# Designs tried in a protein design run: peptides against a protein of PDB entry 7BBL. Part 2

Target 1, 86 residues: chain A of PDB entry 7BBL
Amino acid sequence: IAQESLESQEQRARAALRERYLRSLLAMVGHQVSFTLHEGVRVAAHFGATDLDVANFYVSQLQTPIGVQAEALLRCSDIISYTFKP

## One batch from the design tools (peptide; aimed at target 1 F47 T50 L52)

Design b1_p10_1_s2 (made by RFdiffusion4, then SolubleMPNN; from b1_p10_1, 3 letters changed)
Fold by OpenDDE base, seed 5:
Structure b1_p10_1_s2 (fold): chain B 86 residues (1-86), chain A 10 residues (1-10)
Amino acid sequence: as target 1 above (86 residues)
Amino acid sequence: MTTLDLLAAL
C-alpha cells in the first residue's frame, strides 16, 4: 500500500475545504444571511452573488443600524462569519 | 455601499 505523501493528503484536505466553502456559498443564494463583521458589527442581507475570486459578496436589502441599503458590496476579508437558515 | 462605508458610518 503506497502511503500517500503528506503533501498529497494536505492537497486533498485543502480541496475538500474549498469545495465545502463553495457549496456553502451556493446554499445561501437567495437566503437572508446574518454576517458578523470586524469590530463586532452584525448585519443581515440577502446573498446574491460573489466574484470569481470570492473576494466580494454582492448582497441586497442590507439591514444596518443606520438603515437599509438596497444594494451593497461586502468584502469577504471583512467578514468574520456568516449564518443562514436553509 | 461598501464594507468600508458601512464600518465608517457605525
Scores: peptide ipSAE 0.065, ipTM 0.697, DockQ to the pose 0.032
OpenDDE base, seeds 1, 2, 3, 4: peptide ipSAE 0.053, 0.056, 0.053, 0.054; ipTM 0.681, 0.684, 0.681, 0.682

Design b1_p10_1_s3 (made by RFdiffusion4, then SolubleMPNN; from b1_p10_1, 4 letters changed)
Fold by OpenDDE base, seed 4:
Structure b1_p10_1_s3 (fold): chain B 86 residues (1-86), chain A 10 residues (1-10)
Amino acid sequence: as target 1 above (86 residues)
Amino acid sequence: GTTLDLLAAL
């Protein structure tokens, strides 16, 4: 049994995660999402849309530690992880 | 729910 290189395996793993990410964006539409940001900050917001090219999340009703923002932009670089109920 | 780690996915 031939085994692909470790690098190739890692590439496939990343590709799988990327696919999961993209699919989650579709499933996220119209749902409230809990975002874990840096420095232990956690926020919740309704997902509106994302710009896959720019890597931005356009959300509404963003609940932050200091208040609620009706509309907000979350940069993917600010997000560690997110959770939602499809 | 569904949880994704963007550091791993991107």
Scores: peptide ipSAE 0.482, ipTM 0.898, DockQ to the pose 0.057
OpenDDE base, seeds 1, 2, 3, 5: peptide ipSAE 0.478, 0.481, 0.478, 0.475; ipTM 0.897, 0.897, 0.897, 0.895

Design b1_p10_1_s4 (made by RFdiffusion4, then SolubleMPNN; from b1_p10_1, 3 letters changed)
Fold by OpenDDE base, seed 1:
Structure b1_p10_1_s4 (fold): chain B 86 residues (1-86), chain A 10 residues (1-10)
Amino acid sequence: as target 1 above (86 residues)
Amino acid sequence: MTTEDLLAAL
C-alpha cells in the first residue's frame, strides 16, 4: 500500500477542519452563541446566517456590554472564538 | 450594528 504523501495528509487535515467548521455553523442556526471578540469584548446573540465566504455572521438579539441590539452583523475577522450548545 | 460599530462604542 503506497504511503500517502505529507502534502496529501495536510490537505486532508485542512479539509477535515474546514468541514468541521462549516458543520458548526449549521449547528449554530437558531441557537444563542457566545462570541469572544478582540479587546476582551464578549457578546451573545442568536445566530441567523453567514454570507457565502463566511466573512460575516448575521445575528439577532445581540447582547453587548452597552445593551441589546435587535439585529447585528459580526465580522468573522473580529471573532476570536465562539461557544454554543447544540 | 456591525462589530466595527460595537468596538468603536466601547
Scores: peptide ipSAE 0.324, ipTM 0.860, DockQ to the pose 0.031
OpenDDE base, seeds 2, 3, 4, 5: peptide ipSAE 0.323, 0.324, 0.318, 0.317; ipTM 0.859, 0.860, 0.858, 0.857

Design b1_p10_2 (made by RFdiffusion4)
Pose (drawn by RFdiffusion4):
Structure b1_p10_2 (pose): chain A 86 residues (1-86), chain P 10 residues (1-10)
Amino acid sequence: as target 1 above (86 residues)
Amino acid sequence: TMTTHDLLAA
């Protein structure tokens, strides 16, 4: 059989990377997720959902240095990193 | 907009 084209190989790689990423998002259901925001602020909340095109987070019980926000949307642009324990 | 809930539903 003909060799697999480099393009087809790159597509398979993107699919493999995406599938793993999507599994990692599904794994946050029912868990708390912590975030590192701008200015070095560390916060945490109960995971609700993320958008799939852009990594915006929908969370509840967001704990910040100044209080608790019952519902919140943390925009992708607001976040440097997020961390959770499976 | 699609979210991780759409994945759970599917």
Fold by OpenDDE base, seed 1:
Structure b1_p10_2 (fold): chain B 86 residues (1-86), chain A 10 residues (1-10)
Amino acid sequence: as target 1 above (86 residues)
Amino acid sequence: TMTTHDLLAA
């Protein structure tokens, strides 16, 4: 049985992750999302939109350790993980 | 729910 190359397997894995990511974006629109940032910092915000290419998160009501920002831009590179209630 | 490391690695 011919086996799929390692590179092809990795490509499919990346595609699956991308699909899961995109679906999560659709699901979180309008919902409060908990973001885990570097150094254990956690913030919460209502998700608005993203730039699919740049991977910026446009959020509202961002709850930070120093207060609440009505609107904010979170860079994907600053985010370790996020969770939300669909 | 989601981690961004794998996505950013592209």
Scores: peptide ipSAE 0.300, ipTM 0.829, DockQ to the pose 0.057
OpenDDE base, seeds 2, 3, 4, 5: peptide ipSAE 0.299, 0.296, 0.298, 0.291; ipTM 0.828, 0.827, 0.828, 0.828

Design b1_p10_2_s1 (made by RFdiffusion4, then SolubleMPNN; from b1_p10_2, 4 letters changed)
Fold by OpenDDE base, seed 5:
Structure b1_p10_2_s1 (fold): chain B 86 residues (1-86), chain A 10 residues (1-10)
Amino acid sequence: as target 1 above (86 residues)
Amino acid sequence: RRTTLDLLAE
């Protein structure tokens, strides 16, 4: 029985993950998001936008241990995970 | 704007 190649399976998997990621960004708009960063740093902020290649998250009302920052930039590469209520 | 690096340095 012929089956899909490993390469094709991986391609579909990556495509699905990319779609889910992009959809999460869309759902994030206007919501407060909890971000987990390195070294146990956790912050919450309202999602504003990303740049075209989704390298950075532009957020507002960033809640940090030392106070609230009105506007901030979160590097995508520094984010381990995030959660929010749609 | 503050950056992620600023937070990681804390």
Scores: peptide ipSAE 0.096, ipTM 0.704, DockQ to the pose 0.035
OpenDDE base, seeds 1, 2, 3, 4: peptide ipSAE 0.095, 0.089, 0.095, 0.096; ipTM 0.701, 0.698, 0.704, 0.702; seed 3 fails the geometry check

Design b1_p10_2_s2 (made by RFdiffusion4, then SolubleMPNN; from b1_p10_2, 3 letters changed)
Fold by OpenDDE base, seed 3:
Structure b1_p10_2_s2 (fold): chain B 86 residues (1-86), chain A 10 residues (1-10)
Amino acid sequence: as target 1 above (86 residues)
Amino acid sequence: VRTTEDLLAA
């Protein structure tokens, strides 16, 4: 019987994950988020927004190991993972 | 405005 190709299945999976990701960004707005960066660096900040291609996170009250930064720009490619309470 | 690059360098 005819079945969906592997490529098509993967495309649908990527689309679903992308949608879920974007929805999570909307849910993060205004909330404090804990970010895990490279080299074991962990920071917490209030999520503000992203640019159109979601390359950067614009955050406020960034709590870093060396102090608090009022406003900061986090490159998404440098973020390994994040957690937040919706 | 600080970036992740600054954080990793600090």
Scores: peptide ipSAE 0.284, ipTM 0.855, DockQ to the pose 0.036
OpenDDE base, seeds 1, 2, 4, 5: peptide ipSAE 0.277, 0.279, 0.279, 0.278; ipTM 0.851, 0.853, 0.848, 0.852

Design b1_p10_2_s3 (made by RFdiffusion4, then SolubleMPNN; from b1_p10_2, 3 letters changed)
Fold by OpenDDE base, seed 2:
Structure b1_p10_2_s3 (fold): chain B 86 residues (1-86), chain A 10 residues (1-10)
Amino acid sequence: as target 1 above (86 residues)
Amino acid sequence: RLTTDDLLAA
């Protein structure tokens, strides 16, 4: 019995994770999200949207250590993780 | 509008 190759299994796993990621983006719209950035920086903001290639997060009410920014652009590549309440 | 670079520079 032929088995699916390891490479194909990994490809399906990546696809599943990507789908979960994209669904989480939809779920966080309008919610306050806690973002963990590099160098131990943690910020909170209301998620608005991303561009089509998910390169940037458009957020509002960004709470940073130096104050609150009404609107901000976060590069997705600078975000290590995030958490929010659905 | 704050950019990631601005934030990380703080």
Scores: peptide ipSAE 0.309, ipTM 0.847, DockQ to the pose 0.036
OpenDDE base, seeds 1, 3, 4, 5: peptide ipSAE 0.269, 0.296, 0.293, 0.302; ipTM 0.829, 0.842, 0.841, 0.843

Design b1_p10_2_s4 (made by RFdiffusion4, then SolubleMPNN; from b1_p10_2, 4 letters changed)
Fold by OpenDDE base, seed 3:
Structure b1_p10_2_s4 (fold): chain B 86 residues (1-86), chain A 10 residues (1-10)
Amino acid sequence: as target 1 above (86 residues)
Amino acid sequence: PLTTLDLLRA
């Protein structure tokens, strides 16, 4: 019987994870999200949107260790993890 | 606007 290659299996897995990720972005719109950054930095902000290539998170009401910022840009590559309540 | 680089500082 025909067997799917390892590369093809991995491709399908990545595609599934990517879809789940993108759906999570849609779900967090307008909600407060907690972000974990490098160097132990943790912030919370209301998620607004991303650019088309999902390189940046455009957020508002960013709560930082040095105060609240009305609007900010978080580079997605600098975010270790995030959590939110749908 | 403030960016990730500003938050990481050093």
Scores: peptide ipSAE 0.378, ipTM 0.871, DockQ to the pose 0.035
OpenDDE base, seeds 1, 2, 4, 5: peptide ipSAE 0.376, 0.377, 0.374, 0.374; ipTM 0.875, 0.874, 0.870, 0.872

## One batch from the design tools (peptide; aimed at target 1 D53)

Design b1_p11_1 (made by RFdiffusion4)
Pose (drawn by RFdiffusion4):
Structure b1_p11_1 (pose): chain A 86 residues (1-86), chain P 11 residues (1-11)
Amino acid sequence: as target 1 above (86 residues)
Amino acid sequence: PSTLIGEPALA
C-alpha cells in the first residue's frame, strides 16, 4: 500500500491530541478546579463546563481573595493555568 | 452557537 501522506499523519495526530484533551475536560466534571489568573491571583471553584472552541470555564462557588461568587465565567483570556486532581 | 463540555452537556 502507498505510504500515508504527511498531511494524513498530521490529521491523525491532531485527532489523537484532541481526543486526549477532550477526555481531560470530561475528567473535571464533578471536581474542583483551581486557576492561576492575571496578577498571580489563585482561585478555585466547582467545575461546570468549558466551551470547546475556546477554553472559557463555567464554574460555581468561585473562591477568590475577596469573596465567593456563586456562579462565574472565567474567560480563556483571564486564565494562565488551571489545575485539578482527578 | 457555542458548544459545551461538562454538566450541561451531560444533562
Fold by OpenDDE base, seed 2:
Structure b1_p11_1 (fold): chain B 86 residues (1-86), chain A 11 residues (1-11)
Amino acid sequence: as target 1 above (86 residues)
Amino acid sequence: PSTLIGEPALA
């Protein structure tokens, strides 16, 4: 019987996760988002935009352990996860 | 909702 290869299944899974990710970015616009960074650091900020290749997040009112930064750039590679209220 | 960023784990 025919069966989809493991790599094909993985490709579909990655595509689905990528779509979910991109949709979440759209939903984040204008909302305060809680970001989980490496080393257990958690910050909150208002999401503004990303660059075209989604390598960086442009945010405002970034609340960090050492204070609030009016505007900041978060590298996506530094972010483990995020959550927000739609 | 919560979203993970990065390469997905293999399934």
Scores: peptide ipSAE 0.100, ipTM 0.699, DockQ to the pose 0.039
OpenDDE base, seeds 1, 3, 4, 5: peptide ipSAE 0.072, 0.095, 0.069, 0.092; ipTM 0.690, 0.695, 0.693, 0.690

Design b1_p11_1_s1 (made by RFdiffusion4, then SolubleMPNN; from b1_p11_1, 4 letters changed)
Fold by OpenDDE base, seed 1:
Structure b1_p11_1_s1 (fold): chain B 86 residues (1-86), chain A 11 residues (1-11)
Amino acid sequence: as target 1 above (86 residues)
Amino acid sequence: SRRLVGEPALA
């Protein structure tokens, strides 16, 4: 049988990563998430939802270095990483 | 640089 092309392999890999990412979003709903942002900024917030293209994170009780914001919007492009306990 | 934290969309 013919070997799968490199392009096809990469497509499957991207799809798998995308699926894992989306599943993580579902898992974090309602939970407090720790976000690592640019410029060494670390924040924690309860995850609410994202828009359809996952461009933004809608969160609540955002704990920032200078205070707590009841509701806030985090741009996904500003997030380096995040962690939470399901 | 752009603000990292923004206000949610108004209803």
Scores: peptide ipSAE 0.048, ipTM 0.633, DockQ to the pose 0.066
OpenDDE base, seeds 2, 3, 4, 5: peptide ipSAE 0.031, 0.047, 0.047, 0.046; ipTM 0.597, 0.628, 0.636, 0.633

Design b1_p11_1_s2 (made by RFdiffusion4, then SolubleMPNN; from b1_p11_1, 4 letters changed)
Fold by OpenDDE base, seed 4:
Structure b1_p11_1_s2 (fold): chain B 86 residues (1-86), chain A 11 residues (1-11)
Amino acid sequence: as target 1 above (86 residues)
Amino acid sequence: ARRLVGEPALA
């Protein structure tokens, strides 16, 4: 009885998380999303798209502490978390 | 100080 190696288990775990992440992006399209950024900053925006490598979030109607931007990009590395209603 | 938001760049 052979069991899957730890490395293989980790690979599957990463793949599963990646898939869930990508599916969440698809579900976000057209919806208002609440983003938690660094330094306690929270913004809300309608999700549009991402780069092919998911480096940036292209959003619209971005509500920031200092005003609203019609269009903007959020660097994915700046996003701590996000929530939305599918 | 760090810019959190940028304008979209169309490719």
Scores: peptide ipSAE 0.060, ipTM 0.640, DockQ to the pose 0.066
OpenDDE base, seeds 1, 2, 3, 5: peptide ipSAE 0.061, 0.053, 0.051, 0.053; ipTM 0.640, 0.634, 0.643, 0.635; seeds 1, 2 fail the geometry check

Design b1_p11_1_s3 (made by RFdiffusion4, then SolubleMPNN; from b1_p11_1, 3 letters changed)
Fold by OpenDDE base, seed 3:
Structure b1_p11_1_s3 (fold): chain B 86 residues (1-86), chain A 11 residues (1-11)
Amino acid sequence: as target 1 above (86 residues)
Amino acid sequence: PRRLVGEPALA
């Protein structure tokens, strides 16, 4: 039997990871999320939405080292990781 | 250094 190419296998793997990511975004809506940023900075916020290309996170009640921001934008490129309880 | 947090877009 013919086997798919390595590139095809990698493409399927990327597609699966992308699906998991998108599903996680849906699950985040309305929940408090803990974000790990660069240089050890950690913040918590309620996830609201993201733009079409998922470049920015629109959040509320952002808890920062300096204080709480009612509403804010987080750039996805500044986020190392995040955790939340569904 | 760049701002990590920005103001939300207007509706």
Scores: peptide ipSAE 0.065, ipTM 0.655, DockQ to the pose 0.068
OpenDDE base, seeds 1, 2, 4, 5: peptide ipSAE 0.058, 0.063, 0.064, 0.063; ipTM 0.660, 0.653, 0.653, 0.649

Design b1_p11_1_s4 (made by RFdiffusion4, then SolubleMPNN; from b1_p11_1, 4 letters changed)
Fold by OpenDDE base, seed 2:
Order: sequence, then structure tokens, then C-alpha cells
Structure b1_p11_1_s4 (fold): chain B 86 residues (1-86), chain A 11 residues (1-11)
Amino acid sequence: as target 1 above (86 residues)
Amino acid sequence: SVRLVGEPALA
């Protein structure tokens, strides 16, 4: 009896999450997104695009605790989670 | 509403 290895199972799980993530990027275009950053910081911005390796989020109308920035670049590594309404 | 947590890494 053959069983899929734990490593293989984890890889499939990561692949599924990655697909969901990438699809969410497409769905976010043009929508206002709420981002949760480190240290409990929460910001809202309109999603524009990402670079090819999805290292950065190009956003507009970034609402921060200290004001609104017309255009901004959010590093994906700074983002813990995000929510939006499709 | 959709909620995503982090960016999943592939391996």
C-alpha cells in the first residue's frame, strides 16, 4: 500500500494556496483592499498591480494612520493579510 | 468578503 508522503501533501497544499492567492490578485484589481500590516497597523488602498514576481503591490489612495498617499508601493513581505469585497 | 493570509511559498 502506497501513501503520499507528508512532503508531497504539504507541497500540494502550498500549491493550492498559491493558486488561490494569485486568483485573489486578479479579483482585487480596481477594488479597495484592507491590508493588515505588522504591529497591528491597518491600511486601505485601491489595488493596481504587482510586479512579475509579486514582490510588491502597486496601490493608490493609500489610507494610513497619518494620512492619505496618492500612490504607493507595498512590499508583500510587510503584509500579513488582506480583505476585500469582490 | 475574501480574506487572505500572507503569501504562500512553493516548495
Scores: peptide ipSAE 0.039, ipTM 0.593, DockQ to the pose 0.049
OpenDDE base, seeds 1, 3, 4, 5: peptide ipSAE 0.036, 0.039, 0.040, 0.038; ipTM 0.594, 0.590, 0.590, 0.589; seed 4 fails the geometry check

Design b1_p11_2 (made by RFdiffusion4)
Pose (drawn by RFdiffusion4):
Structure b1_p11_2 (pose): chain A 86 residues (1-86), chain P 11 residues (1-11)
Amino acid sequence: as target 1 above (86 residues)
Amino acid sequence: PPRTTHDLLAA
């Protein structure tokens, strides 16, 4: 059999990486998720959903240094990192 | 509308 092309190999790699990433997003369902935002602000909320094209987060009960926001959308551009415990 | 993790759960 002919060798697998480098392009085909790169496609399989993207699929493998994406599948793992998608599993990691599904794993946040029913969990709290913490975030590191601009200015070093640390917040947390109940995970609701993310967009799949851009990592925007839909969350509830967002706890911030100034209060609790019942529903919130944290934009991908607002976030440096997010952390959760499975 | 944008695709979300709910679309994965519904699939």
Fold by OpenDDE base, seed 5:
Structure b1_p11_2 (fold): chain B 86 residues (1-86), chain A 11 residues (1-11)
Amino acid sequence: as target 1 above (86 residues)
Amino acid sequence: PPRTTHDLLAA
């Protein structure tokens, strides 16, 4: 019986997740996003852009416990999760 | 104020 290999199945799964992720980035442009970082740090900021390899989020009006930063960089690897209203 | 995640997570 011909069936899709495990590797192929995993590849399709990753591709689907990647597509969802990229679409979410497009959807959040111009919106305020709530970011959950490590150590219980939570911030909110307006999403501006990301670099080509999606390693960093370039945001504005970053709301932090110590104040608002006009512009900031959030490393994607430091982000646990995010939420926003499309 | 923090300008990067490094600044935010510095502890």
Scores: peptide ipSAE 0.288, ipTM 0.837, DockQ to the pose 0.035
OpenDDE base, seeds 1, 2, 3, 4: peptide ipSAE 0.282, 0.286, 0.282, 0.284; ipTM 0.838, 0.839, 0.838, 0.838

Design b1_p11_2_s1 (made by RFdiffusion4, then SolubleMPNN; from b1_p11_2 with P1G H6W)
Fold by OpenDDE base, seed 1:
Structure b1_p11_2_s1 (fold): chain B 86 residues (1-86), chain A 11 residues (1-11)
Amino acid sequence: as target 1 above (86 residues)
Amino acid sequence: GPRTTWDLLAA
């Protein structure tokens, strides 16, 4: 049998993680999500959608340390982690 | 680290 190259193994691993990530975004739609951001900032918001390259999160009812915003855009690069209940 | 910001959308 042929041994899969390390490069191919890494590719499969990245693909699996990407799929898991995208599926989480789909499951997130319409739900309140808790976001952990840089500098210890934590916010909660209802997830609406992302742009096609998943560069930005479009959310509503954003609960921030300085108040609630009806609608807002979060840069995905600012997000360290998130959690939600499906 | 990078500064965290959010952009407000018009209601």
Scores: peptide ipSAE 0.154, ipTM 0.701, DockQ to the pose 0.046
OpenDDE base, seeds 2, 3, 4, 5: peptide ipSAE 0.117, 0.115, 0.110, 0.133; ipTM 0.706, 0.708, 0.705, 0.693

Design b1_p11_2_s2 (made by RFdiffusion4, then SolubleMPNN; from b1_p11_2 with P1G)
Fold by OpenDDE base, seed 4:
Structure b1_p11_2_s2 (fold): chain B 86 residues (1-86), chain A 11 residues (1-11)
Amino acid sequence: as target 1 above (86 residues)
Amino acid sequence: GPRTTHDLLAA
């Protein structure tokens, strides 16, 4: 009865989270998403796509505290969290 | 071009 090592368990956990993340991105396509950024900034935008390495989110109709931006690039590293209705 | 998060956070 061999048990998976801690490192292996952690690796699987990371892989699972990564998969869920990527799947969420696919589900976001075409939907309005609410993004929480740093410093309490919250915006909403229609998700379009990401870079091949998922470094940036390309969105449209970005609703910001100072107005609406037709198109915008949201750096994934600047996004704390997001919510949307699949 | 489109705005970026940098612009948003700097505003």
Scores: peptide ipSAE 0.279, ipTM 0.840, DockQ to the pose 0.037
OpenDDE base, seeds 1, 2, 3, 5: peptide ipSAE 0.270, 0.272, 0.270, 0.274; ipTM 0.837, 0.836, 0.836, 0.838

Design b1_p11_2_s3 (made by RFdiffusion4, then SolubleMPNN; from b1_p11_2 with P1G H6E)
Fold by OpenDDE base, seed 2:
Structure b1_p11_2_s3 (fold): chain B 86 residues (1-86), chain A 11 residues (1-11)
Amino acid sequence: as target 1 above (86 residues)
Amino acid sequence: GPRTTEDLLAA
Protein backbone atom coordinates (compact mmCIF):
# COMPACT_ATOMS: atom_id res chain seq x y z
CA ILE B 1 0.00 0.00 0.00
CA ALA B 2 1.52 3.24 -1.15
CA GLN B 3 1.81 6.05 1.37
CA GLU B 4 2.21 9.73 0.61
CA SER B 5 5.67 11.00 1.47
CA LEU B 6 6.22 13.36 4.38
CA GLU B 7 7.34 16.06 1.96
CA SER B 8 4.15 15.69 -0.04
CA GLN B 9 2.03 15.85 3.10
CA GLU B 10 3.80 19.03 4.17
CA GLN B 11 3.25 20.51 0.72
CA ARG B 12 -0.48 19.84 0.88
CA ALA B 13 -0.63 21.32 4.36
CA ARG B 14 1.07 24.52 3.19
CA ALA B 15 -1.25 24.72 0.21
CA ALA B 16 -4.30 24.34 2.42
CA LEU B 17 -3.13 27.10 4.76
CA ARG B 18 -2.35 29.36 1.82
CA GLU B 19 -5.81 28.84 0.38
CA ARG B 20 -7.45 29.62 3.71
CA TYR B 21 -5.33 32.75 3.98
CA LEU B 22 -6.32 33.97 0.52
CA ARG B 23 -9.98 33.30 1.24
CA SER B 24 -9.74 35.40 4.38
CA LEU B 25 -8.49 38.30 2.27
CA LEU B 26 -11.60 38.08 0.13
CA ALA B 27 -13.80 37.89 3.20
CA MET B 28 -12.37 41.01 4.81
CA VAL B 29 -13.01 43.28 1.82
CA GLY B 30 -15.09 46.21 2.95
CA HIS B 31 -14.79 45.33 6.62
CA GLN B 32 -12.90 46.91 9.46
CA VAL B 33 -9.97 44.72 10.39
CA SER B 34 -7.84 44.79 13.52
CA PHE B 35 -4.17 44.30 12.76
CA THR B 36 -1.42 43.34 15.17
CA LEU B 37 2.00 44.57 14.18
CA HIS B 38 5.41 44.25 15.78
CA GLU B 39 6.30 46.02 19.00
CA GLY B 40 2.80 45.43 20.28
CA VAL B 41 1.30 47.95 17.86
CA ARG B 42 -2.36 47.38 17.13
CA VAL B 43 -4.34 49.27 14.51
CA ALA B 44 -7.74 49.05 12.87
CA ALA B 45 -8.61 49.87 9.28
CA HIS B 46 -11.07 49.18 6.52
CA PHE B 47 -9.59 46.67 4.14
CA GLY B 48 -9.65 47.68 0.49
CA ALA B 49 -7.41 45.40 -1.50
CA THR B 50 -3.95 43.91 -1.97
CA ASP B 51 -1.48 44.01 -4.80
CA LEU B 52 -1.07 41.02 -7.10
CA ASP B 53 1.60 39.32 -4.99
CA VAL B 54 -0.14 40.15 -1.70
CA ALA B 55 2.83 42.16 -0.51
CA ASN B 56 0.79 45.12 0.68
CA PHE B 57 -2.65 45.79 2.12
CA TYR B 58 -4.37 48.90 0.81
CA VAL B 59 -6.53 50.20 3.63
CA SER B 60 -8.57 53.24 4.56
CA GLN B 61 -9.49 54.93 7.82
CA LEU B 62 -6.42 53.56 9.55
CA GLN B 63 -6.82 54.11 13.27
CA THR B 64 -3.43 54.53 14.90
CA PRO B 65 -2.31 55.68 18.35
CA ILE B 66 -1.44 59.06 16.84
CA GLY B 67 -4.57 59.59 14.79
CA VAL B 68 -6.57 58.42 11.81
CA GLN B 69 -4.98 58.12 8.38
CA ALA B 70 -7.45 58.34 5.51
CA GLU B 71 -5.47 55.98 3.31
CA ALA B 72 -2.47 53.84 4.08
CA LEU B 73 -0.38 50.94 2.89
CA LEU B 74 0.32 48.10 5.31
CA ARG B 75 3.18 45.78 4.42
CA CYS B 76 1.97 42.23 4.86
CA SER B 77 5.37 41.19 6.20
CA ASP B 78 4.85 43.57 9.12
CA ILE B 79 1.52 42.04 10.09
CA ILE B 80 1.69 39.35 12.76
CA SER B 81 -2.03 38.65 12.84
CA TYR B 82 -5.44 40.13 12.15
CA THR B 83 -9.03 39.62 13.15
CA PHE B 84 -12.38 40.73 11.78
CA LYS B 85 -16.06 39.90 11.72
CA PRO B 86 -17.33 38.66 8.35
CA GLY A 1 0.52 60.68 9.90
CA PRO A 2 1.92 57.30 8.92
CA ARG A 3 1.44 56.20 5.33
CA THR A 4 2.93 52.73 5.68
CA THR A 5 3.71 50.25 8.42
CA GLU A 6 7.27 51.47 8.30
CA ASP A 7 6.16 54.99 9.14
CA LEU A 8 3.86 53.71 11.85
CA LEU A 9 6.55 51.65 13.54
CA ALA A 10 9.00 54.52 13.31
CA ALA A 11 6.61 56.97 14.97
Scores: peptide ipSAE 0.250, ipTM 0.841, DockQ to the pose 0.035
OpenDDE base, seeds 1, 3, 4, 5: peptide ipSAE 0.248, 0.246, 0.243, 0.243; ipTM 0.841, 0.841, 0.840, 0.839

Design b1_p11_2_s4 (made by RFdiffusion4, then SolubleMPNN; from b1_p11_2 with P1S H6W)
Fold by OpenDDE base, seed 2:
Structure b1_p11_2_s4 (fold): chain B 86 residues (1-86), chain A 11 residues (1-11)
Amino acid sequence: as target 1 above (86 residues)
Amino acid sequence: SPRTTWDLLAA
C-alpha cells in the first residue's frame, strides 16, 4: 500500500492553508476588519486590497489607540491575526 | 498618502 510522504502531506496542508488565507482576503474586501498587531495592539479598519505579493494591506479608516488614520498601509508581517464579519 | 504600520506603531 503506497502512502503519501510526510513532506507531501505537509505540502498539501500548507497549500490548503494558503488557499484558505487567500479566500479570507477576498471575503474581507469592503468589510471592517479587526487586526491584532504586536504587543497586543488592536486596530480596526476597512480592508481595501493587498499588493501583488500580499506584503501589505491597503486599508482605510484605521482606528488606532491614538486616533483614526484615513488611509494606511499595514504590513502583513506585522499582523498576528484578524477577524471580521462576512 | 497612507502611513505604514511602522509609522503608526512608532507614533
Scores: peptide ipSAE 0.259, ipTM 0.805, DockQ to the pose 0.038
OpenDDE base, seeds 1, 3, 4, 5: peptide ipSAE 0.128, 0.123, 0.127, 0.128; ipTM 0.720, 0.718, 0.720, 0.721

## One batch from the design tools (peptide; aimed at target 1 Q11 L52)

Design b1_p12_1 (made by RFdiffusion4)
Pose (drawn by RFdiffusion4):
Structure b1_p12_1 (pose): chain A 86 residues (1-86), chain P 12 residues (1-12)
Amino acid sequence: as target 1 above (86 residues)
Amino acid sequence: DAAVAALDAKYA
């Protein structure tokens, strides 16, 4: 059999990476998720959803240094990192 | 990437 093309190999790699990423997003359902935002602000909320094209987060009970926001959308551009415990 | 698009549809 002919060798697999480099392009086909790269496509399989993207699929493998994406599938793992998608599983990691699914794993946040029912969990709290913490975030590191601009200015070093640390917040947390109940995970609701993410967009799949851009990592925007839909969350509830967002706890911030100034209060609790019942529903929130944290834009991808607002976030440096997010952390959760499976 | 068709394989990536199918995974996105699965997990959407």
Fold by OpenDDE base, seed 5:
Structure b1_p12_1 (fold): chain B 86 residues (1-86), chain A 12 residues (1-12)
Amino acid sequence: as target 1 above (86 residues)
Amino acid sequence: DAAVAALDAKYA
C-alpha cells in the first residue's frame, strides 16, 4: 500500500495551517485578540491590520502588564499564539 | 511567508 511521504504530509499540514491563519486574520478584524508572547507574557489588543511581508500586527488598545497603549506594533516573530472570539 | 504562516491561530 502506497504511503504518503513525510514531506507530503508536512506540506499538507503547512497548507492547512496557512489557510487557518489567513482565515483567522479575516475574522480577527474589529475584535479583541489575546496574544501569547515569549516568557509567558500575555497581551490583549484590538486588531487593526497586519503586514504579511514585514510580519507585523498593527493593533490598538494594547493591554500590557505595565498599562494600556493606544496603538502598538507586534512582531509576528514574537507571537507564539493568539486567540479570539469571532 | 512561511514563518508567519506557522503562527498558531485559535478561535475561542
Scores: peptide ipSAE 0.023, ipTM 0.550, DockQ to the pose 0.089
OpenDDE base, seeds 1, 2, 3, 4: peptide ipSAE 0.021, 0.021, 0.020, 0.022; ipTM 0.556, 0.560, 0.543, 0.531

Design b1_p12_1_s1 (made by RFdiffusion4, then SolubleMPNN; from b1_p12_1, 4 letters changed)
Fold by OpenDDE base, seed 5:
Structure b1_p12_1_s1 (fold): chain B 86 residues (1-86), chain A 12 residues (1-12)
Amino acid sequence: as target 1 above (86 residues)
Amino acid sequence: DPAVEALKARYA
């Protein structure tokens, strides 16, 4: 039987991870999400949408250690991980 | 980390 090339396996893996990520975004719409940032900083916010081109998270009621931001833009590069209940 | 400090300052 023919064996799938390593390059093809990697391509499928990337595609699968991308699909998982996109489905995660759909699932978190309208929910409060806990974001883990660098240096152990954690914030919570209601997810609104993402900017597919600029790689930003549009959120509301962002709870930070310093205060609450009614509406905010989080850079994806600043986010290490996030969690939420569907 | 300067990025984290910038975030904290922006949302102060």
Scores: peptide ipSAE 0.108, ipTM 0.679, DockQ to the pose 0.027
OpenDDE base, seeds 1, 2, 3, 4: peptide ipSAE 0.019, 0.092, 0.066, 0.084; ipTM 0.497, 0.665, 0.634, 0.671

Design b1_p12_1_s2 (made by RFdiffusion4, then SolubleMPNN; from b1_p12_1, 5 letters changed)
Fold by OpenDDE base, seed 2:
Structure b1_p12_1_s2 (fold): chain B 86 residues (1-86), chain A 12 residues (1-12)
Amino acid sequence: as target 1 above (86 residues)
Amino acid sequence: DPLVEALKARYA
């Protein structure tokens, strides 16, 4: 049998990472999430939803270094990582 | 740091 090409292996790896990402979004709904932004900025917020096309996080009770915002949009491009407890 | 200030202004 022919060995799977490197390109096919990479495609499967990317698909697996995408699935893990989507599952994490489902798991964090309604939970408080800690977000790490650039330059060491950290915020915490309750996750509501995402706009997969626009790449935004819709959150509530956003705790920032200079105050709390009841409702906010976090741009995914500003987020380095996030963590939460399912 | 201008980036930090910009992020604070955008999200807070």
Scores: peptide ipSAE 0.186, ipTM 0.759, DockQ to the pose 0.025
OpenDDE base, seeds 1, 3, 4, 5: peptide ipSAE 0.155, 0.177, 0.128, 0.158; ipTM 0.736, 0.759, 0.727, 0.742

